# Ledger of designs, part 84: peptides against a protein of PDB entry 3VA4

Target 1, 107 residues: chain A of PDB entry 3VA4
Amino acid sequence: EPIGQLRLFSGTHGPERDFPLYLGKNVVGRSPDCSVALPFPSISKQHAVIEISAWNKAPILQDCGSLNGTQIVKPPRVLPPGVSHRLRDQELILFADFPCQYHRLDV

## One batch from the design tools (peptide; made by RFdiffusion4, then SolubleMPNN)

Design b2_p19_8_s2 (from b2_p19_8, 11 letters changed)
Fold by OpenDDE base, seed 2:
Structure b2_p19_8_s2 (fold): chain B 107 residues (1-107), chain A 19 residues (1-19)
Amino acid sequence: as target 1 above (107 residues)
Amino acid sequence: AEEEAERQAALAAYLASRL
């Protein structure tokens, strides 16, 4: 059962997509093997990771040293590689220039 | 500078429309 969801907003790339997030490490990246596969050139093969250690704990987002970075939208913040960022529910995130939103699921 | 400001405004407007 998914613990969270990452939504990729619609854009020039196409329609909105929702990715389930599970306990453990959910890799965000261009590689099709990623839990959150974003098959776009500006996304690194392994761009970032969302780690969920427990259903009742906030997920941790880390940039994996991506080329084009990972940013929190509000308040604006570029995430240094490898530094843990605790995700808030409804957090707006930019992976490169792709806007996404984390949503906690009621499980 | 104006180009970047315009980009930021566009992104903000886009995101606001989704919230």
Scores: peptide ipSAE 0.156, ipTM 0.672, DockQ to the pose 0.047
Fold by OpenDDE base, seed 4:
Structure b2_p19_8_s2 (fold): chain B 107 residues (1-107), chain A 19 residues (1-19)
Amino acid sequence: as target 1 above (107 residues)
Amino acid sequence: AEEEAERQAALAAYLASRL
């Protein structure tokens, strides 16, 4: 069962999409093989990773050295590549310029 | 520079409206 959800807000790219997040590495990227596949030119093939461990089940977000970056919206923070950021419930994230929101699922 | 600042402000406002 999914531990969390990443919501891609609707925009010029299309409608809202929800991606389930599971234990382990959930790769965010343009590649269709990614757990969170964002098939947009400004997204790197492997853009970021949301890792959820069985140890604490708290999601850790890391930028993977993406071209256009990963940012936390509130409070604003650009994530340096490879630096761990613990996601809070309902946290807003920018992958490049695509707004997303993490949602913790009650399981 | 001004254009980028305006874009960022618009994006921030857009995101804030989703809260």
Scores: peptide ipSAE 0.162, ipTM 0.659, DockQ to the pose 0.055
Fold by OpenDDE base, seed 1:
Structure b2_p19_8_s2 (fold): chain B 107 residues (1-107), chain A 19 residues (1-19)
Amino acid sequence: as target 1 above (107 residues)
Amino acid sequence: AEEEAERQAALAAYLASRL
């Protein structure tokens, strides 16, 4: 059922966690209502959104005007708020200072 | 084993990008 996965690497916050990603908008944020809930103070309540459409299973990542930003690791780039970035399989992302990795699931 | 190797490679790439 999930089309993708967002891995949060282990760190001082705790162990590694995997979040399923579905068709539509997957909100990343500190709010417990988020699809990808990252309950850390440096994460904005609604930090970013990963949108997956029926037309293209490659997700679109947008920063939602977060306080501490969203970055692509390779090549390194800070995402301007509201600008669409198409995620590649295995792409590494920083939400604030939390490293994550997108993985496309074979479904 | 393969999954762990992939994780290690990703982490290594992350660290390399930060230095």
Scores: peptide ipSAE 0.222, ipTM 0.741, DockQ to the pose 0.031
Fold by OpenDDE base, seed 3:
Structure b2_p19_8_s2 (fold): chain B 107 residues (1-107), chain A 19 residues (1-19)
Amino acid sequence: as target 1 above (107 residues)
Amino acid sequence: AEEEAERQAALAAYLASRL
């Protein structure tokens, strides 16, 4: 049962994709075995991680020392590697240049 | 249809944040 969702907005790469997020660590990266697999050259193999400790707690986003960074869109900020950022529902995130949105599911 | 409207609103907000 997914607790959250990460939406990759449609763009030049193709249509929108929705990735389920589960309890524990959801790795975002170019590697195909990542929970959120973004198979694009500008995405690091292990780019970032979204950790969900409980259904009723905000997920924690950390950049894993990615080459092209992880950023919060509003308000704009680049996430320093390894620094925890608590995700708000509907948070807009850039992994490299790819816009995504976190959504908490009602479960 | 509401889902599509929500998506469009999110995209609009994203674009606005970049202007």
Scores: peptide ipSAE 0.229, ipTM 0.746, DockQ to the pose 0.030

Design b2_p19_8_s3 (from b2_p19_8, 10 letters changed)
Fold by OpenDDE base, seed 1:
Structure b2_p19_8_s3 (fold): chain B 107 residues (1-107), chain A 19 residues (1-19)
Amino acid sequence: as target 1 above (107 residues)
Amino acid sequence: SAAEQERLESLQAYLASRQ
């Protein structure tokens, strides 16, 4: 079962979407085979990865060298490629200019 | 919650600043 959720907020691109996050690597990207598939031109094919380990359910977010970047909203922070960022519950993230929110599931 | 509302407002402000 999913350990977390990534919510893509509604916008000009369309309605809100919720993506389940599982143990292991959850790839965020434009490629249709990504766990979190964001089919938008400004999203890199493999944009970022959210990794959740069995021994530590707190997700680690890494940008994968995306063209338009991955940012934490509060406080504002651009994530350098390959640098680990521990996601906090309810954390707001920008993949390129697409606003998302991580939600920890209590399971 | 208040925290969630604050986060949403922060997001909105950030997005607005980039437009």
Scores: peptide ipSAE 0.084, ipTM 0.651, DockQ to the pose 0.034
Fold by OpenDDE base, seed 4:
Structure b2_p19_8_s3 (fold): chain B 107 residues (1-107), chain A 19 residues (1-19)
Amino acid sequence: as target 1 above (107 residues)
Amino acid sequence: SAAEQERLESLQAYLASRQ
């Protein structure tokens, strides 16, 4: 059962998409094998990771040394590679220039 | 909802400022 959800907002790329997030590592990237597959050229093959542990359901977001970066929107923050950021419910994230939102599921 | 709209507006404002 998914613990969270990552929403990719609609844009020039197409309609919005929702990705379920599970316990463990949820890789965000251009590769189709990623849990959160964002098939766009500005997204790195393995761009970032959202890790959810059993003892702490609050996700940890880390940029994986992506080319075009990972940013928190409010308050604005560029995430240095490998530095942990705890995701808050409804947090807005930029993977490269693609806006997303994390949603904690009530489970 | 109002909260979601505010979040969207914040996102849009940030994106606009980066361009």
Scores: peptide ipSAE 0.089, ipTM 0.652, DockQ to the pose 0.034
Fold by OpenDDE base, seed 2:
Structure b2_p19_8_s3 (fold): chain B 107 residues (1-107), chain A 19 residues (1-19)
Amino acid sequence: as target 1 above (107 residues)
Amino acid sequence: SAAEQERLESLQAYLASRQ
């Protein structure tokens, strides 16, 4: 069962989409085999990873050396590649210019 | 940069308004 969810907000690209997040590594990227597949040119094939080690631990977000970066919105922060960032519930994230939100699911 | 900060602040406001 999914432990978290990543919401891609609606925009010029299309409607809102929700992606389930599971234990282990959830890769965010343009490649169709990514757990969170964002099929947009500005997204790197393997853009970032959200790793969930346990249901009771904060997920870890890492940028994978993406071309257009990964940013936290509040407070604003550009994530250096490969550096672990612990996600807070309701965290607002930019993958390139695509706004997303992580939230923990009640399981 | 100042421009980057301005962009992020605008996004923050926008996202807050849609919640």
Scores: peptide ipSAE 0.069, ipTM 0.636, DockQ to the pose 0.048
Fold by OpenDDE base, seed 3:
Order: C-alpha cells, then structure tokens, then sequence
Structure b2_p19_8_s3 (fold): chain B 107 residues (1-107), chain A 19 residues (1-19)
C-alpha cells in the first residue's frame, strides 16, 4: 500500500500521471527501472530520490546530481545535489522543467 | 477546491515569471 503520491501535472508531454510512493527509497528518473519513471530526455537516468522512512514522517527529497536539477517552487529553491530536503505535504517540485506535486496519503 | 486552485496559481505564476 502506498504511503504517498507524486503527481506529474499535465502538459505538452501528455495527461496528468500519478505515481505511488512507498516506504524506502523511491527513485525519480528517466530509467524505466525507477519507481517514478519520467521518460523524458531532460530527466537524468537517476535524477532524484524520495525517501520515506515512516508513514508519520516527512519524506526526504535529494537531487542525485542531475543535469537539469531539482527545484522547490514555493518558496523557490534549487536543491544542491545530495542535500536532504524535507518535503511538506502538497509541496510543488520541478524535476528539470516538469512540475510535480507530492502529497501524503491517509492510510 | 480553493486550496488546489491557489497551489495551481502559485505554480503557474512561478513558471511564468522565470520564462
């Protein structure tokens, strides 16, 4: 059962997509092996990771040294590679130029 | 909802401002 969700907003790439997030490490990247597979050229093969240690704790987002970066939208912030960022519920994230939103699932 | 609309507007405003 998923603990969270990452929503990729609709855009030129196509319709909205929702990715379930589970306990442990959820890799975001272009590689089809990623938990959150974003098959777009501007996304690194292993772009970032969302780690969820418990259902009642804020997930940790880390950029994995991606080419085009990982950013928080509000307040705007570029995430340095390997630095832990605590995700807030409903946080808006840019992986490269792809807008996403994290939200916690009530389970 | 109002909250969802606010978040969408914030996202759109940011994306527009950096273009």
Amino acid sequence: as target 1 above (107 residues)
Amino acid sequence: SAAEQERLESLQAYLASRQ
Scores: peptide ipSAE 0.091, ipTM 0.649, DockQ to the pose 0.032

Design b2_p19_8_s4 (from b2_p19_8, 12 letters changed)
Fold by OpenDDE base, seed 4:
Parts: structure tokens; C-alpha cells; sequence
Structure b2_p19_8_s4 (fold): chain B 107 residues (1-107), chain A 19 residues (1-19)
């Protein structure tokens, strides 16, 4: 059962998509085997990782040294590679130029 | 959701201008 969700907002690329997030590492990237597969050229093959632990279900987001970066929208912050960012519910995230939103599921 | 999207897009543009 997923304990979180990452929503990719609709845009020129297509419709909105919701990706389930599970305990452990949820890799965000262009590679099709990523948990959150964003098949867009501006997304790195392994762009970022959202890690959720059993003892703390609030996710930790890390950029994996992506080409076009990972950013938090509010407050605006570019995430340096490998630096942990604790995600809050409803947090808005940019992977490259793709706006996403993290949602904690009530499970 | 739409409001959040628009906010994200506007802030994305702002961030892009700073990079």
C-alpha cells in the first residue's frame, strides 16, 4: 500500500499523473524502471530520490546530481546534490521544469 | 490542484530567471 503520492501536474507534456510512493527509496527519473518514471528528455535517468522510512513516514528528497536540478517551490530553494530535504505534505517540487506536488496519504 | 499548479509554474519561472 502506498503511503504517499507524487503528482505530476498536467502540461504540454500531457495529462496529470499520480505516482504512488512506498516505504524505501522511490527513484524519480527518466529511466522506465524508476518508481516515478518521468520520460522527458530534461529529466535525468536517475534524477532524484524520495526515501520514506517506517519510523518517519515524512519523505526525504535528494537530488541525485541531475542536469536540470530539483527545486522546492515554497520557499524557493535549489537542492544541492545529495543534500536531504524533508518533504512536507502538499509540498511543491520542480524536477527540471516539471511541477509536482507531494501528498501524504492518510493510511 | 489547479491553483497549486499555477503557483508552481509562476514560481518556476521566477526560479529559472535566477539561475
Amino acid sequence: as target 1 above (107 residues)
Amino acid sequence: AEAAREEAESLAAYLASRL
Scores: peptide ipSAE 0.269, ipTM 0.781, DockQ to the pose 0.043
Fold by OpenDDE base, seed 3:
Structure b2_p19_8_s4 (fold): chain B 107 residues (1-107), chain A 19 residues (1-19)
Amino acid sequence: as target 1 above (107 residues)
Amino acid sequence: AEAAREEAESLAAYLASRL
């Protein structure tokens, strides 16, 4: 069962998509075998990772040295590659220029 | 939800304008 969800907001790419997040590493990237597969040229093959160690702990987001970066919204900041960022519920994230939102699921 | 989307889109647009 999913522990969290990453929402890709609707945009020029198409409608909203919701990706389930599970315990362990959830890779965000252009590669089709990523947990969060974002098949867009501006997304790196392995762009970032959301790691969930337990259902009752906030996930950790790390950029994987992506070409176009990973940014947090509110307050806005670019995530340095490999630096752990603890995701807050309802956190707004940019993978390259794609707006997303993390939220915890009630399990 | 709408407010969150708008905020994220606004930042995306801002960043794009800087490139």
Scores: peptide ipSAE 0.257, ipTM 0.769, DockQ to the pose 0.045
Fold by OpenDDE base, seed 1:
Structure b2_p19_8_s4 (fold): chain B 107 residues (1-107), chain A 19 residues (1-19)
Amino acid sequence: as target 1 above (107 residues)
Amino acid sequence: AEAAREEAESLAAYLASRL
């Protein structure tokens, strides 16, 4: 069962999409084999990673040195590559210019 | 929430315009 969910909001790219998040590394990227596959040119092949451990189900988000960056919306913050950010429930995230929201399941 | 979406989208649009 998924522990979390990443929602990609609808936009010019298409409808809303929900991605389940599991224990371990959930790679966000343009590559189709990513756990969170965002097949858009502005997304790096391996853009970011959302890691969830068994001991701490609060996800850790890290940018992987993406071209167009990863940002937290509120409060606004650009994530430097490799710096851990602990995701809060309902947190709004920008991968490049794609708005997303993290949701913790079973909360 | 709709408000959250709008906030994220507005920021996304701003950032995209800077690229």
Scores: peptide ipSAE 0.215, ipTM 0.750, DockQ to the pose 0.046
Fold by OpenDDE base, seed 2:
Structure b2_p19_8_s4 (fold): chain B 107 residues (1-107), chain A 19 residues (1-19)
Amino acid sequence: as target 1 above (107 residues)
Amino acid sequence: AEAAREEAESLAAYLASRL
């Protein structure tokens, strides 16, 4: 069962989508092989990774050297490639210009 | 009620981020 969820908010691209997150590496990217597949041209094939090492630990978000970047919204922060960012529950994230939200599930 | 509140807060935060 999923330990977390990544929500892609609705926009010009279409309706809201929710992606389950599991233990291990959850790759965010344009490639259909990604756990979080965002099939948009501004998203890199392998854009970022959300790694969950345990249900009781904060996930780690890393940008994978994406073209259009990964940003934390509040407070604003551009993530340098490969630098670990511990995700807080309900954290808002921009992959390129696509707004998303991480949510920790009760498991 | 809690789920509804959480959704509202997420939506508010999202909207605020776009302004």
Scores: peptide ipSAE 0.150, ipTM 0.649, DockQ to the pose 0.028

## One batch from the design tools (peptide; made by RFdiffusion4, then SolubleMPNN)

Design b2_p20_3_s1 (from b2_p20_3, 14 letters changed)
Fold by OpenDDE base, seed 5:
Structure b2_p20_3_s1 (fold): chain B 107 residues (1-107), chain A 20 residues (1-20)
Amino acid sequence: as target 1 above (107 residues)
Amino acid sequence: EEAALQAELEAQRAAVLAAA
């Protein structure tokens, strides 16, 4: 069962999409092999990773050296490659220019 | 150039907050 969810907000690219997040590494990227597949040119093939070590621990987000970056919106922060960011529930994230939100599932 | 990039990022952040 999924432990969390990553929401891609609606935009010019299309409607909102929700991606389940599981224990382990959830890769965010343009490649269709990614757990969170964002098939957009500005997204790197392997853009970032959300790692969930346990259901009762906050996930860790890391940029994987993406071309167009990963940013936390509030408070504003550009994530350097490989630097861990502990995700808060309802965290707002930019993968390149795509607005997303993480939330924990009540499971 | 740097100012323009910052303005674009701020606009993106504003869009996220408005959508949430």
Scores: peptide ipSAE 0.084, ipTM 0.663, DockQ to the pose 0.052
Fold by OpenDDE base, seed 3:
Structure b2_p20_3_s1 (fold): chain B 107 residues (1-107), chain A 20 residues (1-20)
Amino acid sequence: as target 1 above (107 residues)
Amino acid sequence: EEAALQAELEAQRAAVLAAA
């Protein structure tokens, strides 16, 4: 069962997509074998990682040295590569230019 | 160019907030 969800908002790429997040490392990237596969040229093959260590702990987001970056929307913050960011429920994130939102699931 | 990029990013952020 998924512990969290990453929503990719609708945009020019198409409709909204929801990606389940599980315990462990959920890789965000252009590579099709990523947990959160974003098949867009501006997304790095291995762009970022959302690590969930326990159902009752906030996930950690890290940029993996992506070309076009990972940013928190509110408050605005560019994430340096490898620096841990604790995700809040409903956190708004930009992977490159793709707006997303993390949501904790109540299971 | 940097200013233009920043403006686009800010617009994206605003759009995300509006959609949420």
Scores: peptide ipSAE 0.080, ipTM 0.665, DockQ to the pose 0.048
Fold by OpenDDE base, seed 2:
Structure b2_p20_3_s1 (fold): chain B 107 residues (1-107), chain A 20 residues (1-20)
Amino acid sequence: as target 1 above (107 residues)
Amino acid sequence: EEAALQAELEAQRAAVLAAA
C-alpha cells in the first residue's frame, strides 16, 4: 500500500492527478515507466526522485539534474541537483512549471 | 529578461497556493 501521495494540480494540461508513493525510490519524470509519470515536454525523462525510507520518516526529494528544475514554493527554494530536501507534509513543489503537492498518508 | 522570469515564477507560486 502507498505511504504517500503526490498530487498534480489541474491546469492547462488537464485535470488533477494523484500518484501513489511507496517505500523506496519514486521517480518523477516524463518517461512512462516513472512512478510519477508526467508526460510533458518540459519535464525531464528522469526529473527528480522522492525516496521514502520508512513510513514514519519524512521523504527525501532530490532533483536529478533536470533541465527545467525543481522548486519548493513556500518558502521559495530552488533545489540544486542531487541535494536532499526533506519533504514536509503538504509541501508544495514545482517540477518545471507544474504545481504539485506531497501528502503523507495515514498508514 | 530576468524580471520576466521572476514574474513567471511568482505567478506559478501564487497559482499553486491558490489551488491548495
Scores: peptide ipSAE 0.084, ipTM 0.664, DockQ to the pose 0.050
Fold by OpenDDE base, seed 4:
Structure b2_p20_3_s1 (fold): chain B 107 residues (1-107), chain A 20 residues (1-20)
Amino acid sequence: as target 1 above (107 residues)
Amino acid sequence: EEAALQAELEAQRAAVLAAA
């Protein structure tokens, strides 16, 4: 069962989409093989990774050296490649220019 | 053109924050 959820907000690209997040590495990227597949040209093939451990189930977000970056919206922060950022419930994220939100599931 | 892209980004950020 999923431990968390990444919501891609609706926009010009289409309707809202919810992606389940599981224990281990959840790759965010344009490649269809990504667990969080964002098939948009501004998203890198492997853009970022959300890793969730069994110990606390709180995810760590890392940008994977993406072209258009990964940013936390509030407070604003550009994530340097490879730097771990602990996601909090309801964290707002930009992958390139795509707004998303992490949601911790009660499981 | 770069300014336009930045404006769109800021608008998206604002929209997300407003929806939260």
Scores: peptide ipSAE 0.081, ipTM 0.668, DockQ to the pose 0.044

Design b2_p20_3_s2 (from b2_p20_3, 13 letters changed)
Fold by OpenDDE base, seed 3:
Structure b2_p20_3_s2 (fold): chain B 107 residues (1-107), chain A 20 residues (1-20)
Amino acid sequence: as target 1 above (107 residues)
Amino acid sequence: MEKELQELLEQQRQKVLEAL
């Protein structure tokens, strides 16, 4: 069972997509083998990682040295590569120019 | 390109907030 969800909002790329997040490392990237595969040219092959250590702990988001960056929307914040950011429920994230939202699931 | 990023961030921020 997934313990989290990453929602990619609808946009010019197409409709909304929801990606399940599991315990461990959930890689966000353009590569098709990523847990959260975002097949867009502005997304790095391995763009970021959402690591979930436990169902009752906030996930950790890290940018993996992506070309176009990872940002938090509220408050606006650019995430330096490799720096841990604890995700809040309903956190709004930009992977490059793609707005997403983390959602904690009730398991 | 902090300026460009900031502009993008604000644009997307507004878009997301309106959609929620």
Scores: peptide ipSAE 0.055, ipTM 0.630, DockQ to the pose 0.048
Fold by OpenDDE base, seed 2:
Structure b2_p20_3_s2 (fold): chain B 107 residues (1-107), chain A 20 residues (1-20)
Amino acid sequence: as target 1 above (107 residues)
Amino acid sequence: MEKELQELLEQQRQKVLEAL
């Protein structure tokens, strides 16, 4: 049962996509093996990770040393590699230039 | 560099807000 959701907004790449997030590490990256597979050239093979340690705890977002970075939109912040960022519900995230939103599911 | 990044973030923020 998914605990969260990562939404990739629609754009030139195509329609909106929703990725379920589970307990543990949800890797965001270009590799098809990633939980959140973003098959785009500007996304690193292993770009970032969203780790959910418990259903009642905020997920942790970390950039994995990506080429084009991971950014929080509001307030604007570039995430240094390996630095933990606690995700708020409805948090807006840029993976490279791809806008996404984290949503906590009520399960 | 910081200014350009801020501009990018603002542009993306606007796009996201319009999509919501």
Scores: peptide ipSAE 0.048, ipTM 0.629, DockQ to the pose 0.048
Fold by OpenDDE base, seed 4:
Structure b2_p20_3_s2 (fold): chain B 107 residues (1-107), chain A 20 residues (1-20)
Amino acid sequence: as target 1 above (107 residues)
Amino acid sequence: MEKELQELLEQQRQKVLEAL
């Protein structure tokens, strides 16, 4: 069962979408093979990764050297490639220019 | 961070805050 959720907010691309997050690596990217598939030109094929461990359900977000970057919204911060960022519940994230929100699921 | 990206960041930040 999913441990978390990543919500892509609605926008010019269409309505909002929710992506389940599981234990292990959840890759965010334009490639359809990604757990969080964002099929948009500004998203890198493998843009970022959200890793969730069994012993620590707080996810780790890393940018994978994406072209257009990964940013935390509040407080604003550009994530350098390969630097681990521990996600907080309800954290707001920009993958390129696409706003998303992480939600912890209580299971 | 490039100026264009900074402006986009601010724009999107405001958008999500309004949606909450």
Scores: peptide ipSAE 0.054, ipTM 0.631, DockQ to the pose 0.048; fails the geometry check
Fold by OpenDDE base, seed 1:
Structure b2_p20_3_s2 (fold): chain B 107 residues (1-107), chain A 20 residues (1-20)
Amino acid sequence: as target 1 above (107 residues)
Amino acid sequence: MEKELQELLEQQRQKVLEAL
């Protein structure tokens, strides 16, 4: 069962998409093998990782040294590669220029 | 460099807000 959800907002790229997030590492990237596959050229093949632990359901977001970066929208912050950021429910994230939102699921 | 980064951040933030 998914513990969280990552929503990619609609845009010029197409409609909204929702990605389930599970316990463990959820890789965000352009590669089709990623848990959150964002098939866009500005997204790195291995862009970021959202890790969810069983003992705390708050995900940890890390940029994986992506070319175009990972940012938190409010308050604005560029995430340094490999630095852990604890995601809050409904947090807005930029992977490159793609706006996303994390949602905690009640399970 | 720091100012340029902040400008890029703000520009991207505004784009996100417009998309919501």
Scores: peptide ipSAE 0.055, ipTM 0.604, DockQ to the pose 0.059

Design b2_p20_3_s3 (from b2_p20_3, 13 letters changed)
Fold by OpenDDE base, seed 3:
Structure b2_p20_3_s3 (fold): chain B 107 residues (1-107), chain A 20 residues (1-20)
Amino acid sequence: as target 1 above (107 residues)
Amino acid sequence: MEEELQKELEEQRERVLAAA
């Protein structure tokens, strides 16, 4: 079962999409084999990673040295590459220019 | 970033903030 979910909000790219997140590393990137595959030119092949160690722990988000960056929206924060950010439930994230939201699933 | 990308970024930011 998925432990979390990453929502990609609707936009010019198309409708909203939901990606399940599992224990371990969930790679966000343009490559089709990424756990969260965002097939958009502004997304790096391996853009970021969301690591979930346990269902009752906050996931860790790290930018992987992406070209166009990873940002927390509220409050605004640009994530330096490789620096751990603990995701809050309902956290709003920009991968490049794509708005997403993390939320914990209650399973 | 290209101008179009910058515009999209701003629109995306507005959208995500509205969804909060």
Scores: peptide ipSAE 0.065, ipTM 0.665, DockQ to the pose 0.044
Fold by OpenDDE base, seed 4:
Formats: C-alpha cells, structure tokens, sequence
Structure b2_p20_3_s3 (fold): chain B 107 residues (1-107), chain A 20 residues (1-20)
C-alpha cells in the first residue's frame, strides 16, 4: 500500500492527478517509467526523487539537477541539486512550473 | 483549490520565472 501521495493540481495541462508514493525511491520526471510521470516538456526526464525509508516515513525530496528546478512554495525555497529536503505533510512543491502537494497517508 | 493557495502558487511562479 502507498505511504504517501503526490497530487498534481489541475491546470492548463488537464485535471488533477494523484500519484501514490511507496517505500524507496519515487522518481518524478517526464520519462514514462517514472513512478510520478509528468509528461511535460518543461519537466526533466528524471527531475527529482522522493525517497521514503521504512524507518522514517517522512519523505526526502531531492532535485536531480533538473533544467527548470524544484522549489518549495511556502516558505519559498529553491532546492539545490542533490540537497535533501524533508517533506512535511501538505507541502507544496513546484516541479518546474507545475504545482504539486505531498500528502502523508494514514497507514 | 483555496484562494490563498492559488495566490501563493502564483506568487511563487512569478518568482521562479523572474529568476529563470
């Protein structure tokens, strides 16, 4: 069962989509084989990774050197590539210009 | 999406675009 969820908010690209997050590495990227596949040109093939450990279910977000970056919305912060950011429940994230929200599932 | 969230997202988008 999923440990978390990443919500892609609705926009010009289409309706809202929810992606389940599991233990291990959840790659966010344009490539269709990514666990969080965002098939948009401004998203890098492997844009970022959300890693969830069994011993620590609070996810770690890292930008993977993406072209258009990964940012935390509130408070605003640009994530340097490879620097770990611990996600809080309800954290708002921009992958390039695409707003997303992390949700911790009650499991 | 709440109005507050929309505002925050728009502001953040503007900052990102301005810095790009």
Amino acid sequence: as target 1 above (107 residues)
Amino acid sequence: MEEELQKELEEQRERVLAAA
Scores: peptide ipSAE 0.071, ipTM 0.667, DockQ to the pose 0.070
Fold by OpenDDE base, seed 5:
Structure b2_p20_3_s3 (fold): chain B 107 residues (1-107), chain A 20 residues (1-20)
Amino acid sequence: as target 1 above (107 residues)
Amino acid sequence: MEEELQKELEEQRERVLAAA
């Protein structure tokens, strides 16, 4: 059962999509084998990773050296490649310019 | 989407585009 969720908000690309997040590494990227598959040209094949080490610990987000970057919306912050960012519940994230939101599931 | 959320996202997108 998923421990968290990453929501891709609706946009010109289509409707909202919710991606389950599990313990371990959840790769965000354009490649179809990614846990969070965002099949858009501006998303790198392996764009970022959300690592969840335990249900009671904040996930770690890392940009994987993506072309168009990973950013936190509030407070605004560009994530340098490979630098760990501890995700807060309800964190708003931009992968390239695709807005997403992480939230912790009640499990 | 909340109005405040939309505003924040739009502002962030604007910054992204401006930096491109």
Scores: peptide ipSAE 0.067, ipTM 0.668, DockQ to the pose 0.068
Fold by OpenDDE base, seed 1:
Structure b2_p20_3_s3 (fold): chain B 107 residues (1-107), chain A 20 residues (1-20)
Amino acid sequence: as target 1 above (107 residues)
Amino acid sequence: MEEELQKELEEQRERVLAAA
């Protein structure tokens, strides 16, 4: 059913968590209403969005004007607010200081 | 977490902090 997965790596905040990603907009943020809820103070209520238009297309990641930013780890890049970034399978992302990884699921 | 991944994350964090 889910098209992708966003993994939050384990850390001082707790154990690893996997969030399913679906077609449409998957909001990443501190708000409990977010598709990917990261209940941490440094995460904005609505931090970023991962939009998936089709199962066979790369998702689009956009920072939503977050306070502490969104960055791609390798190659390193700080994402300007609202700028579309196509995610590659296994791409490593930092939401504020929280390391995550996008994984495309075989449908 | 792989050592290489940890290194990459640390380097990224340093860049973010330096730019802040």
Scores: peptide ipSAE 0.068, ipTM 0.668, DockQ to the pose 0.074

